# Designs tried in a protein design run: peptides against a protein of PDB entry 3S8F. Part 207

Target 1, 157 residues: chain A of PDB entry 3S8F
Amino acid sequence: VLTLFVAVPSLMTAFTVAASLEFAGRLRGGRGLFGWIRALPWDNPAFVAPVLGLLGFIPGGAGGIVNASFTLDYVVHNTAWVPGHFHLQVASLVTLTAMGSLYWLLPNLTGKPISDAQRRLGLAVVWLWFLGMMIMAVGLHWAGLLNVPRRAYIAQV
Target 2, 166 residues: chain B of PDB entry 3S8F
Amino acid sequence: DEHKAHKAILAYEKGWLAFSLAMLFVFIALIAYTLATHTAGVIPAGKLERVDPTTVRQEGPWADPAQAVVQTGPNQYTVYVLAFAFGYQPNPIEVPQGAEIVFKITSPDVIHGFHVEGTNINVEVLPGEVSTVRYTFKRPGEYRIICNQYCGLGHQNMFGTIVVKE

## One batch from the design tools (peptide; made by RFdiffusion4, then SolubleMPNN)

Design b2_p21_8_s4 (from b2_p21_8, 11 letters changed)
Fold by OpenDDE base, seed 2:
Order: sequence, then structure tokens, then C-alpha cells
Structure b2_p21_8_s4 (fold): chain B 157 residues (1-157), chain C 166 residues (1-166), chain A 21 residues (1-21)
Amino acid sequence: as target 1 above (157 residues)
Amino acid sequence: as target 2 above (166 residues)
Amino acid sequence: DTLPAGKAVRDALLALALELA
């Protein structure tokens, strides 16, 4: 009930963030329907990380509706589907947002900017993290639909 | 300048809000499609039934594993199952192939899972409540029961078996 | 068992409506 209740305002919030990104991209010189995306600062891990987190949150949010629905929960409850959902929400969105925040916070706290090498490494880390999380999430959701249980080390499939 | 920026933001917000609404319907459609086409199906739940977990082992239909399988009609059975730390009783559960089986599952101690591999049977078992699941085994053989709710140190080893006889 | 498609769609929509109400 609560999940579905907050679904609409959450979607509105998410898409307002997207609107802000579009505005920012256009201010940075992006044009056209999608050109603003390329204009965003993809060379900054402090930006890339939380954006990737948001991308992971999209399927996770949809999954939240599934998990909270009475009828569909019969299919997915206590299966590998649920951990898949968690990893999208926590290990993608929350973790990547935290990582991105640190890329901003630490330089400001120390007064030392990150080196170019550190920046490049940071980009590699967040992209690889995102990729790994997407692979794992897809696998877990797939396994869940195959009725693989969570909290069990053995399954028939 | 501020006015121009505000108008620009509003334009983008309007577009994205429209998109958000469209996506909402897409998600609803996807949910409906998933429910309509998923092969596992839905097991109807029975009426909420309560039981005293402190006495369920001593008296009542769960007390004697030897009497746990009750024929209620032609090709119809009720099986009274206890999920406990750390196992199931009766174990094995023996039922005929093709019979309609009503599982009535409860716990004397903590919350457990009742997940039958190879089936769509997957319910949580709460002390004080009776979980009711109806299923017909079409294929003979052994079906493993797995606990998918953490219940203590022995959780990982908590298994049962349903034997479906021809 | 798998529900008939039409019934399943209806039930899903109804369930969602009830959960949102």
C-alpha cells in the first residue's frame, strides 16, 4: 500500500530531476532532443556515479511496484528477485550516490583537488560498478522468475 | 533572465511530466502482462486461521505426524505441516499423484518459509497463523521443501521432502 | 496454475486500484 502510494510522487520527483539535467545540459551547449545528454559532465565521477545510480533505480522502482503488489508478490516473494531489487536500490542508487558524493566531499574537505589519474580511475570504478550491478541484478531477477529462493544455498534450477 | 530561466524549466518539466505519466501506464501494462503470461500462476490463499503455537505440538491436527495426511474426499487430502527449527514434519510428506492437496502449515517457534521446488508453492509460515496452500501434483517424484526465511543458525539446513506417489 | 489472460489482466488492474485507494 505505502509503496504504491508513493509511486506517483516518486516518479514525479525522478522526472523533475531529469528535467533539471536537461536544463543543465542545454545550458552547457547541448541541443536537440538528446544532445543535452552528451553535454553533461561525463568526465566527472561525482556526476557520473549518481546518474548511473538513478539509471539503476528505474528498473528497481518498477520492481518495487511488483514487490508491493499482492498478486505479483506471490510470484516473486522470497525469491532471488527480491535481492535483485535490493541491489538496484541500495547497491546501485544509494552506493553510487554515496561514491559520487565522496568525489565531491573529499577534495573539499582536504582542500586538495583530485588528480587526473584519480579522476580517470574514479570514472572506471563507477562504470565498472554499474556494469557489475546490472549484470548481477538481471541475473537475480531472472533467477527469481525461475523460482530460485532467496536465503538458500541450493536450488533445483 | 530569471524569468527566461523559469520559463525554460517549466517547459522541460511539462514534457517530463507528460513522459512520466506515459511511463506510469507502461509500467501498469507491464505488470498486467506479467501477471497474465507468467507460468507459475497464483495460489489462492485460504481464510485466515489462527492457532496457539505453544500447544500446536501437543494437541490438534499438527501434533501427530503419522496423522498429518488426512483424506477429506475423493482424491482430496489435507496435510498438516509443521515448520520448525530446523525442519518440517511430517518428513517425508507422502501424497498421491493427481490429488488435490490442501497444505495447512504453521510454526511452533519462529517464522519459517515453505518453498516447494518445482512448484509455485511459496509461503511464509508464521507462529500463530495457519498458511493454507492448495496444489495438485501432476508428476510423481520427490519435491524438496526449502526454508527461504531466516530462522536461526540451522536455517541453511532446513529441508523437507514431499513424495508424490503414482 | 496460470490464470486466463483476460482475467489476469483484470485482476491485476483491480488489485492495483485497490492498493492505490
Scores: peptide ipSAE 0.018, ipTM 0.732, DockQ to the pose 0.026
Fold by OpenDDE base, seed 4:
Structure b2_p21_8_s4 (fold): chain B 157 residues (1-157), chain C 166 residues (1-166), chain A 21 residues (1-21)
Amino acid sequence: as target 1 above (157 residues)
Amino acid sequence: as target 2 above (166 residues)
Amino acid sequence: DTLPAGKAVRDALLALALELA
C-alpha cells in the first residue's frame, strides 16, 4: 500500500529542482517558456554533468516505480531491465554528479581555476558519458522487456 | 536574496507540479502498457508457504523426482521442483501440452532463480520458502530453465529443461 | 491464459492505484 508513496516525495524533489533551474535560467536572462534553459551555464562541466545526471534520472525514476510495483516486478525482475535501471540511477545520476562535483571541488581546493582546455575536455567527457549511458540503458531495458535474463551468458533471443 | 529566490521558485512550482503530475500519469500509462503487452496471463502467487530446507530432500513432495509431477485434477498438475547448486530436479520436467501446471519451487541450499525461456515464469527461489507459479504451456517443445540469481561458482552453468508433450 | 489488452490495462491501473493508496 505504501510502496509507491515513495514516488510522491521523489516527484516533489524533481519539480523543486526543476523550478530552481528555471529560476536560475531566468535570472541569467532567459525568457519565455523554454528560453531559460538556453540561459543556463552549459559551458561549465560542473553544471552540465549533474544536469545530465538528472535527465538520465527521469527515465530511471519511472523505472523505479516499475521495479517497486509488486505486479510489474514479475515482468522485469532479474532481467536485463534491472541492471539497466541501476546504470541510469548510479552510473548516470550519481556518477555524473560526482564528476560535476569534482569540477567544482578541485579548483576550490587548489585555488587555481581550470584551464579552458580542461573545461572543454570536461564537457566532452560528461556528454560522451551521458550518451554512452543512454545507449546502454535503453539497450538493457529493451533487452529486459524481451525477457533477457540477468546474470546469464545466454538468452533466448 | 534567499527569501526572494524562494518566493520566485515557489511561483514556478505550481507549473512544475502540474507537469510532474502529468508525467506521473504518463508513467502509469506506460506501466499499464508494459503490463498489457508483457504480463498477460500472469497469475499472482498464492499465500506464503514454508518448508524446512534441511529435510526437503529427504521427505515430502520434493524428495523423489520421479513423483514430482502430480496430477491434481482434470488437465491440472502440480510440479514440485528443487533448485539447487547447481541444477534443477526433476530434469527434465515433463508436462502435457494445454494442462494447467502449478510449479512449487524451493531450494535446499541457497537462493536460486527459476527463469523459463519463452514463458513469463520468472521467480526467485529461497530456501525455506515455496515459490508458486501457475502456467499453461500452449506449445509443445523444450523450454530452458535459467538461473538468473547468483548462487555460486557454478551459477553460469545451472540450467534445466521443461519438456512439453503433445 | 492470455488476458485481453483492455482487461490487462485495467487491472494494471487498479493495482497501481491500490499501491499508491
Scores: peptide ipSAE 0.018, ipTM 0.757, DockQ to the pose 0.025
Fold by OpenDDE base, seed 3:
Structure b2_p21_8_s4 (fold): chain B 157 residues (1-157), chain C 166 residues (1-166), chain A 21 residues (1-21)
Amino acid sequence: as target 1 above (157 residues)
Amino acid sequence: as target 2 above (166 residues)
Amino acid sequence: DTLPAGKAVRDALLALALELA
């Protein structure tokens, strides 16, 4: 029970970010329960990248609770499940946030906005990265539950 | 204007925080439900048993691979297994079908894994500690042991075999 | 063989895929 309390600060942080997104979307003219989502700047890779990272972080965070649970960890420990968790947390959220930061930082440092072609390319990169990461993560979690070992090049299934 | 914006942000934050707390309880409930309904594959934590890794090869129940399989009852066996760089002993491990097998696994050198394919046996093996796993093989045949914890240059080739005899 | 949890997830995903198709 005490171990699960570690999730409380993380959840508080995550949902305050969500609150900020809702506020921003509503300021941009979004209305209703979900209309604010559509109003967010989905044409900007500097925005899309970290948001996609956050989306990947949700199942990753749930997996973190599983991995931290003494009883459930016996099921998933040192299976392909664990790399799946890592790729959602590090290779999704952290990496996409870094990518998004670059899409903001470089134009800011150079004093020149990115071209439309660069913007479209950036969007393609982050969406493809997210898609590939989600496919891989689902596969790894699935394989883990099928008892595929971690740090092995072979498996029975 | 800034004050109005601040109040609006706080209202959204309060709503999402309430949601977050609710979700926390939902997650705990889901974990509890899962544990209550799906406990068949859970390996409970065992009693801590220690051994000296510097002498485990020379003396004690792990010292002689030929004496590693010990019958403790009519249908019960204890198997003393060493995981080392880079293999397992005894290898193969021979046990009868349908018998209750208690594996006592330790390491003389570094941390290894003990993952038996086709089973729910999956434990880390720490030098100085004895990992205990209980399992009954229902099907005869060969079961591969895989090291799933990196242990050095030969890690990827570190395999063992359990042979279950009819 | 495969763990019951893995089979359950697989079956759930297949069921979902069939429902969405």
Scores: peptide ipSAE 0.018, ipTM 0.769, DockQ to the pose 0.028
Fold by OpenDDE base, seed 1:
Structure b2_p21_8_s4 (fold): chain B 157 residues (1-157), chain C 166 residues (1-166), chain A 21 residues (1-21)
Amino acid sequence: as target 1 above (157 residues)
Amino acid sequence: as target 2 above (166 residues)
Amino acid sequence: DTLPAGKAVRDALLALALELA
């Protein structure tokens, strides 16, 4: 149980970010329990990408707790579960944050705003990336629970 | 008013912090529930046993694959298994159906995995340490051992077999 | 040959799929 306290700083950080998002959404006119979400700038890939990364990070973080548990880790260790966890943490959060950062950084460095077409394309890219990542992650976690081994080209299910 | 804004932010942070703590307890509760309801088949950590990886091939219970399967009691066996680059010894491992098998697994070279298909046996094998796993095979047949820890160029071909006899 | 947890998830998903079909 003590190992679970390692998650506290991460949870605090995550929910602080969530708090910031809520505040921003409410400043943009969002009201109610969910209205602030709709008020966020979902038309900006620089915003959408890292937020989608955060969403992927949620189940990944939960998985981290599982992986850190002695008893539960026995079930999932060195199975496809572990790559599933990695893809949520790195290929989702980190990668999407990097993608989002580019949508902010490049216009600022060049002094040229992105075109509307580029913006729309960017939105499509990050959403498709997120969707694909979630599908793959679910598949890997499922496979892991079915005792599909990690680092093996064969499996018996 | 920046001060008012800061207060508002703090209020949201407090709310989300409370939520975070609640979720933490939910996770702990879920783990506790899982452990309480699904304890069957879980192998608890045993005493750490050490071995010299440099001599394990020459002397001791792992040295002779012909003597790797040791009957320790009625319907009880200990199997001394070496995981090495790139295979397992003995191979095949022959054990009787319904017997309680204690696997003592170590490595003379690098870290390997010991994953037995069709079972919940899945352990890391570290040089200098002995991994102990207890299992009873209920079904006769062949069970493939898979190395699920990268151990070198031949890792992908590192397999073993457990033959469970009636 | 599947682990109990994986089997449970699989069965649940299959059941859901059948209900949605």
Scores: peptide ipSAE 0.018, ipTM 0.778, DockQ to the pose 0.025

## One batch from the design tools (peptide; made by RFdiffusion4, then SolubleMPNN)

Design b2_p22_1_s1 (from b2_p22_1, 13 letters changed)
Fold by OpenDDE base, seed 4:
Structure b2_p22_1_s1 (fold): chain B 157 residues (1-157), chain C 166 residues (1-166), chain A 22 residues (1-22)
Amino acid sequence: as target 1 above (157 residues)
Amino acid sequence: as target 2 above (166 residues)
Amino acid sequence: DGVLALMLLLRATYLAAFALVF
């Protein structure tokens, strides 16, 4: 039970970031309940990548609660479910945030802005990465529920 | 202007914090729902039991594989299993169909896994601790035991067999 | 040896993919 309380600061942190996004969107002219989302700079891979990471982090966080559950851990522990979880957390959020950071950092370090072609390519890369990660993560979670073992080359299914 | 922006951010943070708490309750509710509707076959955790991993091979119930399967009652057995680098003892484990089996599993060396295919048996095996899991095999046949905790270069070949007899 | 080779291959593949993305 105490382990589940870890979800509280995690959610608080995650949604503090969401609050920043809402503020930014509203500053950019977005109005209403969802209008601020559309107002965000979706044409900038430095923005899109971390946000997609956050989107992947949501189901990962939910899975984290499952993994932290004493009773539910008996179902998912040491199955493909666990890799599914941390691929969302690391290979989605952390990796995409790193990608996004590079799209911001490199232009600043080199003193040269990214070209429009590089921007478009960057958008394609981060969206494709996100899509691939979601497919893989869903597959791993599904396999885990089917009792495919972690750290084994064989499976009963 | 800065004060206004700060106040606005604070308002949004409060809103999203409230949302985060709401989502927390939703997740707890979902867990509760899952437990309420899908608790069949849940293996409860056993009591914490300790053993000396340095002597477990020489003395005690794990020392003799020929005596590893102990009948404890009518249609009830306790099986003392060692998970080691790189295999299981006894191997095979022979048990009757329909009997209630209590597995008591420990390790003399490193952490291993004990995952029985076709069952919900999936536990970690720690040196110095005894993992206890209860299961009844309804179908006769061979069930493969898989190590799902990396334990060294031979990890991928670490298998055991449970033979369920009619 | 086979496991090591596989792990090295996977890591190499990951690094290659990483290099393509970054």
Scores: peptide ipSAE 0.007, ipTM 0.729, DockQ to the pose 0.017
Fold by OpenDDE base, seed 5:
Structure b2_p22_1_s1 (fold): chain B 157 residues (1-157), chain C 166 residues (1-166), chain A 22 residues (1-22)
Amino acid sequence: as target 1 above (157 residues)
Amino acid sequence: as target 2 above (166 residues)
Amino acid sequence: DGVLALMLLLRATYLAAFALVF
């Protein structure tokens, strides 16, 4: 009940953020249905990181609804599926948001802007992190569907 | 300028909110579809049954592992299983192939898991409550029981075996 | 076991990377 209760406002929040991104992209010269996406500041790791986190949160949120469904939860409960869900929510969204925040916070704390090299390195870090997290999360979800148990070092597959 | 910006933001927000609602219905539809097509192997929760965890080892159907497997019909058995720190009782559990097995599982100490490899049996075992699981083993052999709920220092070594005989 | 092994390897890799960064 609680999960379903928070699901609606979470979706509203997520797509409200998307609305803000669309507006920002259009202000930056983006046109058409998807052109605004390309116009967003993809050269800024402080932007890219939380956006990638949000992208990872989408399947995680869907998984949350699955986990809240009694019949579906019976299939995935206490399997590797659950850690997969957690890694999407915490190690993707929360962690990438924190990482992105640092790319804004550190320059402000030090009073020094990041160099171009640091910017490029930051972009590489967050993209590689996202890619790795997606691979691991997909694998964990797959393992869960194959009935690999959670909190065990052995599996039947 | 501020008014124009506000109007534009509102328009995009309304569009994305509509999309959000649409996605909500998609998720509900996916749940409904899955429930309709993936019902095989689902074991619904039974009626809540309680026991005293402090006396379950001393009296009742869980007290004697030699009497844990009870034939209740021509091809039906009830198995009274204890999950404890750190193992299962009885161990091994011996049951006939093709028989309907009703597992009655409880714990005398802490919460454990009861996950049987190669089956859809996967339940949490709470002290004071009886978990009921029905299953028919179609293939003979050994099935490993795994504790998938952290229960202490010996959790990783907590295993059992179900032996299905022809 | 193969799937689990891969996931454990990935997890270990991330933990190692984390330890190197901090």
Scores: peptide ipSAE 0.014, ipTM 0.712, DockQ to the pose 0.024; fails the geometry check
Fold by OpenDDE base, seed 3:
Structure b2_p22_1_s1 (fold): chain B 157 residues (1-157), chain C 166 residues (1-166), chain A 22 residues (1-22)
Amino acid sequence: as target 1 above (157 residues)
Amino acid sequence: as target 2 above (166 residues)
Amino acid sequence: DGVLALMLLLRATYLAAFALVF
């Protein structure tokens, strides 16, 4: 019970971020339940990257609850599930946020804006990263549930 | 304008707060469902048992691999297993098919893994602690033991075998 | 081994994506 209560502050943080995104989208002219999402600056890799990271972090967070659960952890512990969780948390949120920050930081530090070509390339990079990450993560979680061991080069299946 | 924006943000936060609470309950429900439907695969932990890792090789039930398999009943055995850098003792572990096997696993050196392929046996083995796992092999054959906890340079080659005899 | 192979392929996909960035 106490373990699950740890999720409360995290969810509160998540809703704050979501609220900020909704507010931003509505300021940009988005209306309705989903119109604000479309209104967000999806043409900016500095925005897209961390948002994709957040999206990947959601299932990772759910996995965190599983991993923190004593009885459920027995099933997934030291299986490929755990690396799957790590990759969602680190390679998704952390890495994509770092990538996104660079798309903001470098132009600001140098005083040189990125070209449209660079912007499009940046978008391609972060989306491809996210896609590959999600595919790998699903595979790792699936393998973990099938008892593929962590830190081993061989498995029964 | 700033106050108006702040009020708007609070309204959105209130909505998302409700959503977050709903999600919390969903997660709790999912966990409860999983536990209710899939508890059969959980091996309960035994009583906490400690052992001195510095002497476990010299004295006690782990000291002699030839005596590691102890019959405790007509169809019950206790197997005292050492996980060490870099292997398992005894190796192979020979047990009868259909017998209830209680594995008592410990380590004389560092933390190891004890993952038996084809089974749900998967535990970390800590020096100074005895891991207890109960399992009944229904199928004869060879079951590979894999170390799934990094334990040094030879970690990747650390394997054991359980031979289940008819 | 089939699942392992799939896992490795998925890892390769991730690594390919990684290579696009770094």
Scores: peptide ipSAE 0.020, ipTM 0.737, DockQ to the pose 0.027; fails the geometry check
Fold by OpenDDE base, seed 1:
Parts: structure tokens; sequence; C-alpha cells
Structure b2_p22_1_s1 (fold): chain B 157 residues (1-157), chain C 166 residues (1-166), chain A 22 residues (1-22)
């Protein structure tokens, strides 16, 4: 019983962050059900990166519940499913947050703002990273469901 | 104004908490669906069985690979398997088609994996513990055993074979 | 308050779901 309760604080945190994003978007002039999303600063890689990380963290979190489930873990444990999970958690959320932090930190440390070219390049980097991560994660989870073993150079299929 | 900001944030949080509840049900539904569609061959964990990894090679049912396959009843067998650095014994494991096979797997050294291709058999093997898996092979042929837990320099080459005879 | 009620409901839902599925 206690195992699945671990998900409760995580869900609370996740949706609190989402609430904060909605609040911020509405403060920036966003209206309607989805208008607040458009109003967020999508032109800033320091913002986009961690948000994309959060988006990747959502299916990863769902997978965490699966991995923590006694009966379901029997199906997915030590398959390609597991690296699919932690790549969403670490290589998506943590890495993208770190990347985003750099886009904020470096200008502040140097005292120089990033150029427009650097900004655009930064946006391209974080979006491409996110896209690649999602493709890889879907592939790994799919392979895991097909019983492809983890830590092996061969596959059942 | 701090009070105004606090009130506004709370309002949004309440909405997202409701959404959180909805998503919780979605996740539960997905878990239920997965269980309903993938329960075939899942064996509940049994009681913890212990063994001394320092003596398992010298005495007991794992000591002699030639006696590892034991018929316990009509069309029922127990197979005592050792996973070690870096292989399995017996190798090959020979069992009849259609028989109920109980694998008793342990390790004399470090943690290994026991993943049988073409089946849902996939367990970790811990020194000092006996992993028990029950399976019936419906199709004759060769099934490869793969170690899917890192166990040392030879991990990538650690394979075994189950031969299912008609 | 409403937030607390929702939190308690979430916990109750988790408990019930666990009992039904696992």
Amino acid sequence: as target 1 above (157 residues)
Amino acid sequence: as target 2 above (166 residues)
Amino acid sequence: DGVLALMLLLRATYLAAFALVF
C-alpha cells in the first residue's frame, strides 16, 4: 500500500507546477482554456528547456508507478522498458533543466546577454533534444513491452 | 499584494488538483488494462527460500548438473539451475514439451539475470536466495537464456539454452 | 478546506485502487 503512496507527493508537486505555469501565463495576458500556454515565454530557452523536461517527466512518472507495481514490474523489469523510464526522468527532466539553467546562469555570470542568434540556437537545441528523447523513450518502452532484455546486445524480436 | 497572489494561486491549485484526481484514475485504468491483458504466465512470488551460496556447488540439488532435472510427478519436473559467472548449469537444460517445469534458480557468486527468450520467464537471481518460476513449454525447440543483470566482465557472453523435446 | 479534502480524496482513491488491482 505504501509503495504507491510515493506517487502522491510527486503528483501534487507536478500539478502545483502546472498551476504556477497557468498563473504565469494568465499574468502575461493569456486568456481562455489554452491561451495562457501561448502567453508563456516560449522564446526563452531558459524557460522552454525545463518545461519540456517536465513534459517528458509526465510519462516517466506514470512509468514509475508501473515499475513500482509488484505484478507489473514482473513484466517490465530488466527489459528495455527500464532504461526508457529513467531516460525520461534523468535525460529529459534533469538534463533539460540543467540546460535551461545554463541559459540563465551564463548571461548572469558574464554580465552579457545572449545574442539573438544564440537564443535561436538554444531553442533549436532544447527542442531537438526533447524530440530525440521522446523518440528514444517510446522506442525503449515499446521494445521493453516486446520483452527485449536490458543489458544485452541481442533481442527476442 | 501577497494576499491577492496567494488567493489566485490557490484557485489554480484547486483546479489542477481536480485534474490530478482525474489523471490518477486514468493511470489506474491503464494499470488495470495492462494487468488484464498481460497476466498470462505471471506467477506470484512465493515464500522466500534461502540457500548457502558458499556450499551450493558442493552439496545439495544444484551440485550435480546431471541430476538437475528431477521428475516430481506425471508430466511435472523441477529443474535446479545455477547462474554463475559466467554461464548456466545445466547447459543445455533438457525438458519435455507440455510438462510443467518448476525452475529453482540460485547463484553461488553474484547477482545474475535469468531471461528466457520466447517466454515470460524473467527473474533476478540472488546469491543466498532461490528464485522459483513455473512454466510450461508449449512448443518444442531451443530457448536461449540471457543474463540481463550486470555481473562482471563476462556478462555480455553469459548465455544458456533450454531444449524442449517432443 | 477544499484543497485538504481533495488531498484526502486522492489518498483514499489510491488506497481503494491498490486494494482492487493489487
Scores: peptide ipSAE 0.005, ipTM 0.738, DockQ to the pose 0.069

